# Peptides against a protein of PDB entry 3WG5, part 242

Target 1, 218 residues: chain A of PDB entry 3WG5
Amino acid sequence: LAKNIVYVAQIKGQITSYTYDQFDRYITIAEQDNAEAIIIELDTPGGRADAMMNIVQRIQQSKIPVIIYVYPPGASAASAGTYIALGSHLIAMAPGTSIGACRPILGYSQNGSIIEAPPKITNYFIAYIKSLAQESGRNATIAEEFITKDLSLTPEEALKYGVIEVVARDINELLKKSNGMKTKIPVNGRYVTLNFTNVEVRYLAPSFKDKLISYITD
Target 2, 218 residues: chain A of PDB entry 3WG5 as posed
Amino acid sequence: LAKNIVYVAQIKGQITSYTYDQFDRYITIAEQDNAEAIIIELDTPGGRADAMMNIVQRIQQSKIPVIIYVYPPGASAASAGTYIALGSHLIAMAPGTSIGACRPILGYSQNGSIIEAPPAITNYFIAYIKSLAQESGRNATIAEEFITKDLSLTPEEALKYGVIEVVARDINELLKKSNGMKTKIPVNGRYVTLNFTNVEVRYLAPSFKDKLISYITD

## One batch from the design tools (peptide; made by RFdiffusion4, then SolubleMPNN)

Design b2_p24_6_s4 (from b2_p24_6, 15 letters changed)
Fold by OpenDDE base, seed 5:
Order: sequence, then C-alpha cells, then structure tokens
Structure b2_p24_6_s4 (fold): chain B 218 residues (1-218), chain C 218 residues (1-218), chain A 24 residues (1-24)
Amino acid sequence: as target 1 above (218 residues)
Amino acid sequence: as target 1 above (218 residues)
Amino acid sequence: MKPLERKGGIEPISFLTNPPAPAA
C-alpha cells in the first residue's frame, strides 16, 4: 500500500523574506514527493506583511494541502502568523497557543513604542484579512476584529468562532482530527479531502541557510 | 562660525528590515549631531513594502532634513526606492540614474517570473504613492503612473515632471543646487530652508552589522 | 545580452504587524 507522506516543518520567529524562502522550500519538497500534506508548525510574533503576503500566495499556489499548526504550547500565530494561517488549507492550534493581534504597525520607535499605521494601511489590511477569511470560509468578522480590536483568541475560542478547524495537542492528534476534513481553500482548483489513515510522517530540517538566517535575525 | 554638518550615507541593495535599521541609524546619528541635513545615497532595485513604509515614516519623523540622492550614475530608485524618495524632504538624482517602476508584486515564482499583486494591493499602493506625492508637493499623476504604467523616468524627465527637485552629478553640485531650497515636507512641523553655504560633509560608514547583512543579502 | 533589469517590483505592503500583547 503506497504510504501517504505527511511532511512536518517548523517555522519559528519573525516573518521575513527568509521565512518566505523557508515556506517555499518546504512546500516544494513536499510537492516533489507528492505528499498528502505538509504541516507547518508555526510560532511567530509577527513580522513583515510583504513576506506574509508572499507566503500566503505560495500556500495558495501549493500543489498539496498546507496545514498551519500553531505549535508548541506557548507558541503564537500573532499578526502576520494569523494572516498566513487564514491563507492556508487548514488551521490547527495546540492548547496554550494564541492567534490574532493583527493590527498593522509601521514599526517601532527608538523607545520601542509602536508606530501606528495610518488609516489607509489599516483599512487595506482589514480588507485583506477579511478576504482571506471569506475565501477560506472562516469568520471574517473575527478576522476584522483581529485588527480593529487587536483581538487575540485561544484555540478554543478560535475553534468556536470558526477561525480555525482543529485543536490538537500534537501531530498525531492533528492527523487524527483532520483526517477526512476538506481543505478550506482549493488545492490545484479543487477542495481536497485529507486522507491521514495510513501516513508516514517526515520531518524537514531547516537548511544550513535557514539556520544561519535564524541565527542572524534572532 | 559653527560649521553646519551634512551627513552622507549610502544605502544600496534591496529594501529590507535591515535597510530600515540603516536608515534609522543614519538619521539618528545626524539628529544627535544636529546636522543641517543627511543625504542618503540610494541605489536600490526595490524590495519590501513594509520596510519601505517604515523607512518613509522614519524619514517623516526625522528631526532634520533627509535628502534622498539616487547615486551614483547607473543607480536606481526603483520600486520601493521611489516611494522612499517621494517620502523624503528632497529628492536628487545623478545623471544616468532612474526612478519609478513602482508596480507592486507579490514576489517571484520558482522560475523567477513576477507574481502580480491583486488589484486591491495595487490600488492600495496607488493611493499610498499618490499620498506621498501630494504631501510633498510632487507630481501625483506621475506617481500613479509609476504603478499603472510601470513608468520609469530619467533624472531630466523626473525633474521636468516635478517628481524630483535636483539633478546633480555629485555631492558638491547637490549641495550647491539645493542650497536655499525648502524641504518638500515639514521637519518637526515646519518647512525648512536648506542652508549649505558653510557645511562640513561627514560620511557615515556602514556598521559592522550593516556590512554583514549586505554580504548575506547579496 | 543586456542584463534583464530585474524590475524589483515592490513586494506588497510588508507591514510590521504588532507582536500580540502578551496574553495577560
């Protein structure tokens, strides 16, 4: 019986152009091996909106389902991480994680205070995040409130409000719970039913470049 | 006679978060020394819109005039560089440089082809670039055409159309031509008349971190 | 062959997004 492969890769830290390169590499590897899916374990405080938008686009262009998993406990899909999640085929969260806080900022001042984005930028991101939610059949009202109220949700709240699809403690529980679920966005133009009944889990290590970049950005 | 100080610093390559750090560092140094102005020699093919917007904001928050100088000959203020220039107190270009090509993209595909931005993103950047042009009293129609037509201009065209203020071959010509000009945006709430009659030019070297980052991003 | 001007398209609005306020 041809074993269905599920890749698992970790993306941790700030969302940057290097994070895009990681997503692209990971998804490309999983596509080449005709994986059933790739699970991206995401832990991010946020980061760069361009990289975020590129990542979302790369996910949407994936030939395989891309599952964002906010993991481990204590992790967050904050800000840019929420957009990435909302752009994915399935969102899972571990207990003790968070999602939201999507208010765009222009950066940090010298004293570390947030420089607020002008209304035009905020409104753009409201439209963008609502679009991601709507396209994925997720709660667009909450998606907007992630910006307008700087709302953050627990996994249980996010599930309850229809922001995410799965709460899972680990990869095994995630595979078990997501088995038979349809992707929230199409894969190659079709909604895919996930088949995790007989899967081999393969972990992708960060490249040497990924490690070097992480070390420099930390 | 207290010598007015003009700082000159170079920013070359892709606009990234590190480029923001460079701008912030350079402007901060010049602010601390109460410089008459800082000239940023800019050579960029473009880059990240967040970093760009942060840079624009940092320029607008500057306590001193920030002059963007597209330099040397052969340099460009392409894409993000154009926005940065339009957000600055004065724009200069050297002969043989270019400005424009501001069409937003989502990134590059695996084959290196441009991934087009959706209309919502394009429209956002149209509004943004027009705002920068209008606030600075520069040609908002041409600013829009930098996106809608992917227009690029020579220094002579950019001057003629009211996109830039100065064409200068070098720093000395720039100082000479910009002497007595008013900033196109306010400095600490006031339009400043540049005084370059008795100035000391100080060059800022890239930090060790700046050099390391440039080496990694090249 | 003239190097193709890599028109560095502006990567779309890369906003820094707030780190979530630490969940109280």
Scores: peptide ipSAE 0.045, ipTM 0.317, DockQ to the pose 0.387; fails the geometry check
Fold by OpenDDE base, seed 3:
Structure b2_p24_6_s4 (fold): chain B 218 residues (1-218), chain C 218 residues (1-218), chain A 24 residues (1-24)
Amino acid sequence: as target 1 above (218 residues)
Amino acid sequence: as target 1 above (218 residues)
Amino acid sequence: MKPLERKGGIEPISFLTNPPAPAA
């Protein structure tokens, strides 16, 4: 019996237009192979809002389940990463990771201080993050507080408050715990039950371009 | 029996004079084919007020129903997009989308801060957005608050408050839910009852010019 | 008087999501 494929890819660093290209490439490969799912190991401090929104859209348009896995220990799904996670079919976190800190900013001043977003922008993102939470059946109050209180949560807190679905130490535990779970948003208009009972894990390596850009931006 | 045609087209990005040309082209194609309606999948952060007003006018002059569908999940009808939606024959939103944040601005300062519109301009757009809401039988108080409070709403809130008519996950659900609804504004002086019982969905692709401009503006 | 219509821009909301301060 041909084993169902689960892809695993890593996305690390700032959320940019290039990060969108990485998401698009990885998801496209997994779609082409009719994978059971793709797991994105996410470690991001945040980034551009435009790129973030495009990534959320790309995930939600996926023909296969996209699992955001905040991994490894020490990683974060900070700011833009939280939105991406909330836009995904399933969120997992490794122990020792964090999620939250979603308040939008305009940038940094010359002195390195944050330039606050005006209420217009903040309110826009409050509505946006709440909509992502509500659509996915996740805690919209906490999603709002990721902005209004700049809240950050541990995996255990995030699970407790209904922000995420799984705490897992590694890919094997993630597959084990998420097996039989329904996606929190539809795949092609249907909530999919994940089937990880007989899977082959395939790792997608970053392209040479991906490696070069990550190297330049690091 | 010849199936009635429903066109679907995507408009994404900033509202500009080029966006007007896209609306005009798409609506014109659908008019020429005597389509039952055109659905515009809208995803916009806003844009130019002049282009927005021209788009609203073009929609209101349409010989066929124009349905604004805030789609896909993660999309927004922000700022100018809200005015466009309020000027349309029917508004739908996908789960995970937003509408609102309509306060006019003059632009951005050198430091990236918003240059506020003077009261004269703000009051003009308050009157304008209220007129669109009133004409379409939508919530004029909330329409005003999109400006005065820079309010943004989820699809569920927008439906609850009578800003929009449909929450739909996809085109098929939109067609199903909007079937038998009357347009919120007239088509050629008459309120039209939408008939989606026996329709063919036709997708309008962006022209080569549309693709090139989107590529350059990305 | 240039019509009031041209003077109000609703510019796209371009914003950055706040990266958490790198943990010191």
Scores: peptide ipSAE 0.045, ipTM 0.278, DockQ to the pose 0.116; fails the geometry check
Fold by OpenDDE base, seed 4:
Structure b2_p24_6_s4 (fold): chain B 218 residues (1-218), chain C 218 residues (1-218), chain A 24 residues (1-24)
Amino acid sequence: as target 1 above (218 residues)
Amino acid sequence: as target 1 above (218 residues)
Amino acid sequence: MKPLERKGGIEPISFLTNPPAPAA
């Protein structure tokens, strides 16, 4: 029987349009190969809301299941990372990771203080994050509290509250635990039952472009 | 005779995937209305290289001329803004604006110091910015120096060096000066002669999403 | 006559501008 492929790719650092390109590239590769799924090992402090929304949209447009895996231990799906996770087909977290802290800000002042988002912005993202949670059958109350309380959760808390689906130490445990799970959002209009029986794990390296997390100096 | 429409939109702040969405939205609106052109009033300190590249690509894919106008006085097309300008169909600057400072960086350290890009990244962007300049018939030597010397230019210098096409104080002067100019890159495979005779200027407001230059807190 | 295959655009590389570090 042809081995089903599971792709694994890493996305680390701030969420930006580059991160979008990484998601797009990785998902596209996995789609082209008709992979069973792609696992994105996510470690992000957050980033741009726009990039986040584009990434969520790209995940939702995926022809295959996209699993967000907050990994390795010590990693976070903070801020924008939480939205991305909530927009994905399955969320996993490694022990010692975190998720949450989703309060939108306008940026940082010259002194590095947070410039607060106006209520209209905050309310928009509350509605948005609640929609992501609701669409994925995840805890919309906690999703709101990720903004209103700037709440951050452990993997165990996130699992307990129904924010995430899996706590796993590594890819092998993730595949084992998620095997037979139904995607939390549809793939091509259908909820997919994940089949990680007899899979080949294929790692995607960052492209040279992906390694070029280059900011052009402001 | 049906008045040709010229759209005007503002893009201000850091270049990011949100900025891409702004460009995409604005250009799409102008394309849908078969506008003679869209003028983007640009004021940016720079931003993300990836977003910049996407924006450049979106401009290059435009069905109508996209004019980058560094505006108002005091504005800049710094860093990523310069690349966007160089990727556009026409560059204008208001007096008292600047363009340049295109050196790529990896980011800022915890102390706010610049993390230098490795030579491979710098060389990539040198090649990229030179390509943009060459494709647009603009000064590729100066484009390279925007990186290698972190060069910044006044409008008069930029015009003198053949980096930009127009110095204009306002939209009316821009339309007057650019009327009859040929686009520096093709639109739908053709260099377009701009016709700003008897045009209607239509301003695009930022969408609510566009006003949501919301960083999700890292 | 085969339609001219539009050469695929260069995939954009996304870079985050770090918000300016708070002046310590």
Scores: peptide ipSAE 0.023, ipTM 0.282, DockQ to the pose 0.057; fails the geometry check
Fold by OpenDDE base, seed 1:
Structure b2_p24_6_s4 (fold): chain B 218 residues (1-218), chain C 218 residues (1-218), chain A 24 residues (1-24)
Amino acid sequence: as target 1 above (218 residues)
Amino acid sequence: as target 1 above (218 residues)
Amino acid sequence: MKPLERKGGIEPISFLTNPPAPAA
């Protein structure tokens, strides 16, 4: 029986293998406690495609719903963050956040110039992001345009176009608005109706390791 | 006038953005001192392709020759390490080391299984690694097979096939054998003849930051 | 030092890592 518990954890910064470890740890804790869901407050400029794909896979393998919440105001689910969101059970955004800008790049040159990805890679990620959108019943056309046009959307636009499910100012509004929503992807092969009635909210702090790595990567 | 100085620095572990910072720092120090060359003792299982490409570009932009030395015995220039080597001014290997296994992957699944790169990405890296080999006058056919066959070579095989330039047991033998060799790629648009006659060897230690990050990523 | 505007790019090409030999 799911406990009336919702976990909330923050993931901030570049998507790396370490970010995967954070996602895995947080989701595992929430799974162990049989939580109703976990909400990940996400703020990322993007990062590694490998880590992103692993994170998406980890979310899809979750025994509980994983809600990506682009938060706080000023945060973004940019690039890799958009893929992660599109791979999740529910997407929410706070006002003043952004999503999109998913054009793949090979990296940055010494002068900070973008090393462009070859068309072959771009086409792979177009197919991948469209698959994520389709599997989650989200706007696959806009998902493609996040790459082909380097499109970024506001929460209101993203909601309007069917990219995300919720616009919410805070966790309380998110829980209220998402209560009774069906997950956009299955949990253990079944779509779950979220039940946020009489829930305890538990905040997960970054581990000491998480804090240390963040300090070094900043 | 180049000083009769050769720098030696170690780069060990996975190729990441941090590894790029190490390469950049080491090469910059050697450039500032107008060294005859820098030798990078490389031991890597591979890593990020973006970081790899940035490292290759940094080597190619070096004002001094950069020698990649796969060292010590038991070390490897695996995957990304092979690309870095092929992008350098000279490659040396110690006996008991290896080079190759350059098949691109998207990452590892939670169970440690490889997520295969799509053919489009594989083909990009085939073209890239062949270009590195061609530009350096090294065996482009074997460079391709490092990907297509996941081929790994011994130092003796790599030398025989024209992948590398030197087999050496230590820095002294490397300096002796590479003295008078022309760089395989230009330095500031010119091929340089290495002069290791009466050189001072200066060892660069990892920065405190370098040590700290290595400790966290292991 | 201008903050390197970390332009949010997906670095498409993941690890060129050989899997570490499973620790025996």
Scores: peptide ipSAE 0.027, ipTM 0.266, DockQ to the pose 0.341; fails the geometry check

Design b2_p24_7_s2 (from b2_p24_7, 11 letters changed)
Fold by OpenDDE base, seed 1:
Structure b2_p24_7_s2 (fold): chain B 218 residues (1-218), chain C 218 residues (1-218), chain A 24 residues (1-24)
Amino acid sequence: as target 1 above (218 residues)
Amino acid sequence: as target 1 above (218 residues)
Amino acid sequence: MSYSERVAKATGFVVGLEFKSKKP
């Protein structure tokens, strides 16, 4: 029986192997307690493709619903963050946040210019992001345009275009609006209806290691 | 007038953006002092392609010769390290070291398995590594095989096949053997003859930041 | 601004193409 417990954790900064460890830890804690869901407050400018793909896979393997919440106002699920969101069971955004700008690059040159990815890398990630959108019943055309046009959307646009499921100002509004929604991808092979009636919200703090690494990477 | 000064610095571990900062710092110091050359003792299992490409570019922009020395015994210029070496003015290897294994990957899965790069990424880096070999007058066929066959070579094999210029047990032997050699790529648009007669060897220590980051990334 | 800082500030999906790096 899922406990009427919802975990909330924050993931901020670049998507790296360490970010994967954070996702893994947070989801594992929520799984162990058989939580109704975990909400990940996400604020990322992007990051590594490998870490992103691993995070998506970890979310898809979750025993509980993983809700990506682009939060707080001013935050973004940019680039890798968009993929993570599209790979999740539910996406929410706070007003004043953004999603998109997913064009893969090889990196940045010394002068800060973009090292362009070969067209075939771009095509690989177009296929990948479209698959995530399709699997989750989200707008695959817009997902492609996140790459091909480097498109970024507001929460309202993202909701309108069927990229995300919820616009919410805070956790309480998120819980209220998402209550009774079905997950956009399966949990243990089944689409789950979220039940946020009489839930206890538990906040997961970053570990000491998480704090240290964030301090070093920031 | 180039001072009869040769700098020696060590770069160990994964090739990252921080590794770029190390290369940049070390080369800049050697440039400021108008050194005859800088020798980078390299021991790397590989790393990020973007950082690698930036390091190669930084080496090619150097005002002085940059010698990559795969050192100590047991060290490798694996993967990204091979590209860096091939982009340098001279390559040396100590006995018991290795070079090669340059197949690009997208990263590692959660279970540690390789996430294969799309064939077109592989082809991009084949073209890139061949260009580095060609520009430096090194064996482009073997450079390609570092990717296509995941080939690794001993110093003796690498020397035999014209991948590297020197096999040396230590810095003194390296200086002795490389004295009078021309750089394999231009310095400020000119091929430079290395002059290691009566040189002062200056060792550059890692910065505190370098030590801290190495501690975190190791 | 260090290269690392520039990369960190640069919003970009870095296909962190790694060459076979032995995981530490």
Scores: peptide ipSAE 0.115, ipTM 0.485, DockQ to the pose 0.636; fails the geometry check
Fold by OpenDDE base, seed 5:
Structure b2_p24_7_s2 (fold): chain B 218 residues (1-218), chain C 218 residues (1-218), chain A 24 residues (1-24)
Amino acid sequence: as target 1 above (218 residues)
Amino acid sequence: as target 1 above (218 residues)
Amino acid sequence: MSYSERVAKATGFVVGLEFKSKKP
């Protein structure tokens, strides 16, 4: 039986292998408790493609709905964060946040200049981001333009263009607005209608390991 | 004036962004002292492509020769480590070490299975590894086969096939055997003849940050 | 700013391909 519990966890900073471990831990805890959903408050400037792809796969394998919430105001789901959001069961954004800027790069030179990805890599990620958008019934044209035009959108634009599902100021408004929505991708092979009536909100804290990694990587 | 100093530093474990910081720090110290060379004792199972490419670029920008030494016995320059070696001014291996196995992957699934890289990515790294081999006058056919056949070689095989320049049991034998060799790539636009007569060997230790990262990532 | 943060501030994500490392 699904318990009327919604978990909320924060993931902030660069997307790395450690970020995957955070996603995996948080989702696993929520799965074990048969939560109605987990909401991940995401604030990221981007990160690594491998970690991003693994996170997307982990979300897609989740036994419960995974909601990405770009929060608080001033936060972003930039670059790798956009892919993660597009791979999720529902996307929400707070006012004053952003999503997009998804062009892949190989890295940075010593002088801080971008090392451009070869066209073959760029084209791979165009196909990948379009697949995520298509599978989730989101705007695949805009998803492509996140790469080809290095586009970034406001919450209002993203909602208008069908990239995201909810604009919400806080968790309470998110729960209220998303109540009765269907997941954009299936959970265990079924599209689930979110039920946020009489839910208990439980916050998950970073582990000691998570805090230590954050301290070193920041 | 180049001081008759050779630096030796160890890099062990997975190739990550932190490994780049280690390479950068070690090479910078040796450059500041106008060392004859820096020897990096490398033991790696592989790691991340972005970090690897940045490390290769950092080596290629070095003001002094960077020698990769696969050490101690039992160590490897596997996967990303092979690219780093092939991007360096000289490669040495100790008996009982290995080099190769350079097939790119996207990562690992939750069950630990390999997520295969798409052909476009594999082909990119085939071209990249061949370019490193060609630029350094090393065996480009074998470099390709490190990917296409997932080939790993012993020091004796790698020397025989023209992948590496030196087989040495220790630093003293390495210095002795490499003395008078020309770098396989230029240093500041010139191929340099290594002069290891009357050199002082200086060992560089990991920083506190390096030790902390190793403790967390291992 | 870690190298990774400097990387992330630029609007591009790093194609962190892994080469075969130790199986997690």
Scores: peptide ipSAE 0.099, ipTM 0.460, DockQ to the pose 0.526; fails the geometry check
Fold by OpenDDE base, seed 3:
Structure b2_p24_7_s2 (fold): chain B 218 residues (1-218), chain C 218 residues (1-218), chain A 24 residues (1-24)
Amino acid sequence: as target 1 above (218 residues)
Amino acid sequence: as target 1 above (218 residues)
Amino acid sequence: MSYSERVAKATGFVVGLEFKSKKP
């Protein structure tokens, strides 16, 4: 029996328009191969709201399940990363990672201080993050508190509160634990039951362009 | 008599964090050489609000006059570019350029449609752009209308309405026309009278990093 | 077209809301 393919790709760093391009490319590759799923190993301190919203939309339009995996230990799905996770078909976290701290800001001043967003922007994103949580059957109250309280959670807490679906140490454990789970949002209008019993894991490498951008922005 | 130096640098494209780095670098070079002024030839369709705000602040902190010159013909100081201009010590435009269209948006959807900013964001930037205009002794009513009416102006209109200070075809004409003008905002806490009677024009080239970023982002 | 190209083509003031990115 031909093995179902699961792709794994890494996205690290700030959420930008380039990050959107990475998501789009990775998901497109996985779609073309009719993969069972793609796992995005996400490590982000946050980034841009517009890029984030586009990434969420791209995930929601995916023809295959997109699993956000906060990995490796020490990684975070902070800020924009939380929104991306909440917009995905399944969220996993490795022990020693974090999720949350979603208060929108306008940016950073020259001195590195935060430029506060007006309350109305904050309210917009409260509504948005709650919508993502509700649509995915995740904890909308906690989603709101990611903004209002600048809340950050451990994987264990996030699982306990119904923010995420899986705590896993590595890809193998993730596949084992998520096997038989339903996607939290539809794939092509249908909730899909994940089948990871007979899968081949394929790792996607960053493109030359991705590497070059990373080299310049880091 | 040692000639006073005027630097000229070009900033083209979207306003981003990299654009801030360019402004910072160019102004720093001119400051180090105690230039009479730096002219930034600006051609931008707009960009990021945070980067724009940081650029404005960097200009305001400049130890030398920063002249924004919308150049060449066909160029624009659109959107974020208008804010930058309004935050500068002097604005010039070449014939066939434009300024304005400052309505803030959250971004673009995947299909290229505008994601509208909530009214409260719009109001924030109305207050901000009016502040820039008022501080520089420029037309705050028109500045507001750059947002509320998405107004765009020709150089001649912008001059007429007191948005800009100079219409000039080239650097030589700009220097001639702006000679003896006072800066619209202070330099080191003082309004400076520009002296362009005995100047050497020095052109700054993009750094290798600037070129590389442009190559990747374009 | 890259997202950046799409944004470049669309004249617009993008309120780049950043979320707290601790710059490393």
Scores: peptide ipSAE 0.140, ipTM 0.465, DockQ to the pose 0.643; fails the geometry check
Fold by OpenDDE base, seed 4:
Structure b2_p24_7_s2 (fold): chain B 218 residues (1-218), chain C 218 residues (1-218), chain A 24 residues (1-24)
Amino acid sequence: as target 1 above (218 residues)
Amino acid sequence: as target 1 above (218 residues)
Amino acid sequence: MSYSERVAKATGFVVGLEFKSKKP
């Protein structure tokens, strides 16, 4: 029997292998408890492509719906965060957040300048992000422009253009607005209708390791 | 007046942003003391391309010679480590070490399988590794084969094929054998002749932060 | 600025290509 439980966890900072471990841990906990869903409050400037791809795959393999919520106001799902969002079952954004700016780079030079990715890498990620958008029934043209134009969108624009599904100020509004929505990708081979009627919200704290890593990486 | 000082530091594990910070710290200390050179005892299975490229750039910007020494026996300069070595002023290897296996991958899937890099990315790194080899007067054909054939070499093979400059059992033998050699790339625009006559060897310890990170990432 | 801070400031998607680190 699925417990009327929704988990909420925060993931902040750069997308790295440690971020993958956080996603994996949080989703696993929610899966074990047969939660109705997990909401990940995401605030990221971006990060690493490998970790991002693994996170997307982990979300796609989830036994429960994974909702990416760009939160709080001032947060972003920038760069790698956009891919993660596009790979998820539902995207929500709080007012005053942003999504996009997905141009792949090789990194930063010592002087802080961007080391540009060769066109070949850029083209790969164009194909990848378009695939994520298409598979989730989201705007593939805008997804491409996140790379080609380094486009960033407001929540209202992202909703309007069919990039995201919900604009919500807080968890309560998110639960209310997303209740009865279908996941944009399958869960265990089926599109799930979200049921947030009479749910218990459980917040997951970062592990000691997560806190320590955050302290060291900040 | 250059002090007759050679610094030695150890870098072990995956090449990450933290590894860059280690390289930067160690080289900076040696630069500040106007050392004759720094020897980095390297043992790495590989790591991240962005960190690797930044490390290569940091080495190339060094005000003193940076010698990569694959050490101890059983160590490797695998994957990203090979690029770092090829970007350095001199490469040495201890007996029983290896260099190569430089095929780029996007990462590992959840099942531990390799996520293959698209051919376009592979081709970029082929061009990059060949450039490093050519700039340093090292074997560019073998450098390419480190990717295309996932080739790994012994110290003896690497020396024979003109990939590395020295095979040495320890720091003393390295100093002896490399004395009077020219750097394979310029230091401050000039090829430097190494002078290890009557040098003081100073070992640099990892910082507290380095130790803590190593403890967390291991 | 830490390397991490420099990486964080540039909103660029870092293609963190890993070279085959044999994860032990």
Scores: peptide ipSAE 0.128, ipTM 0.467, DockQ to the pose 0.612; fails the geometry check

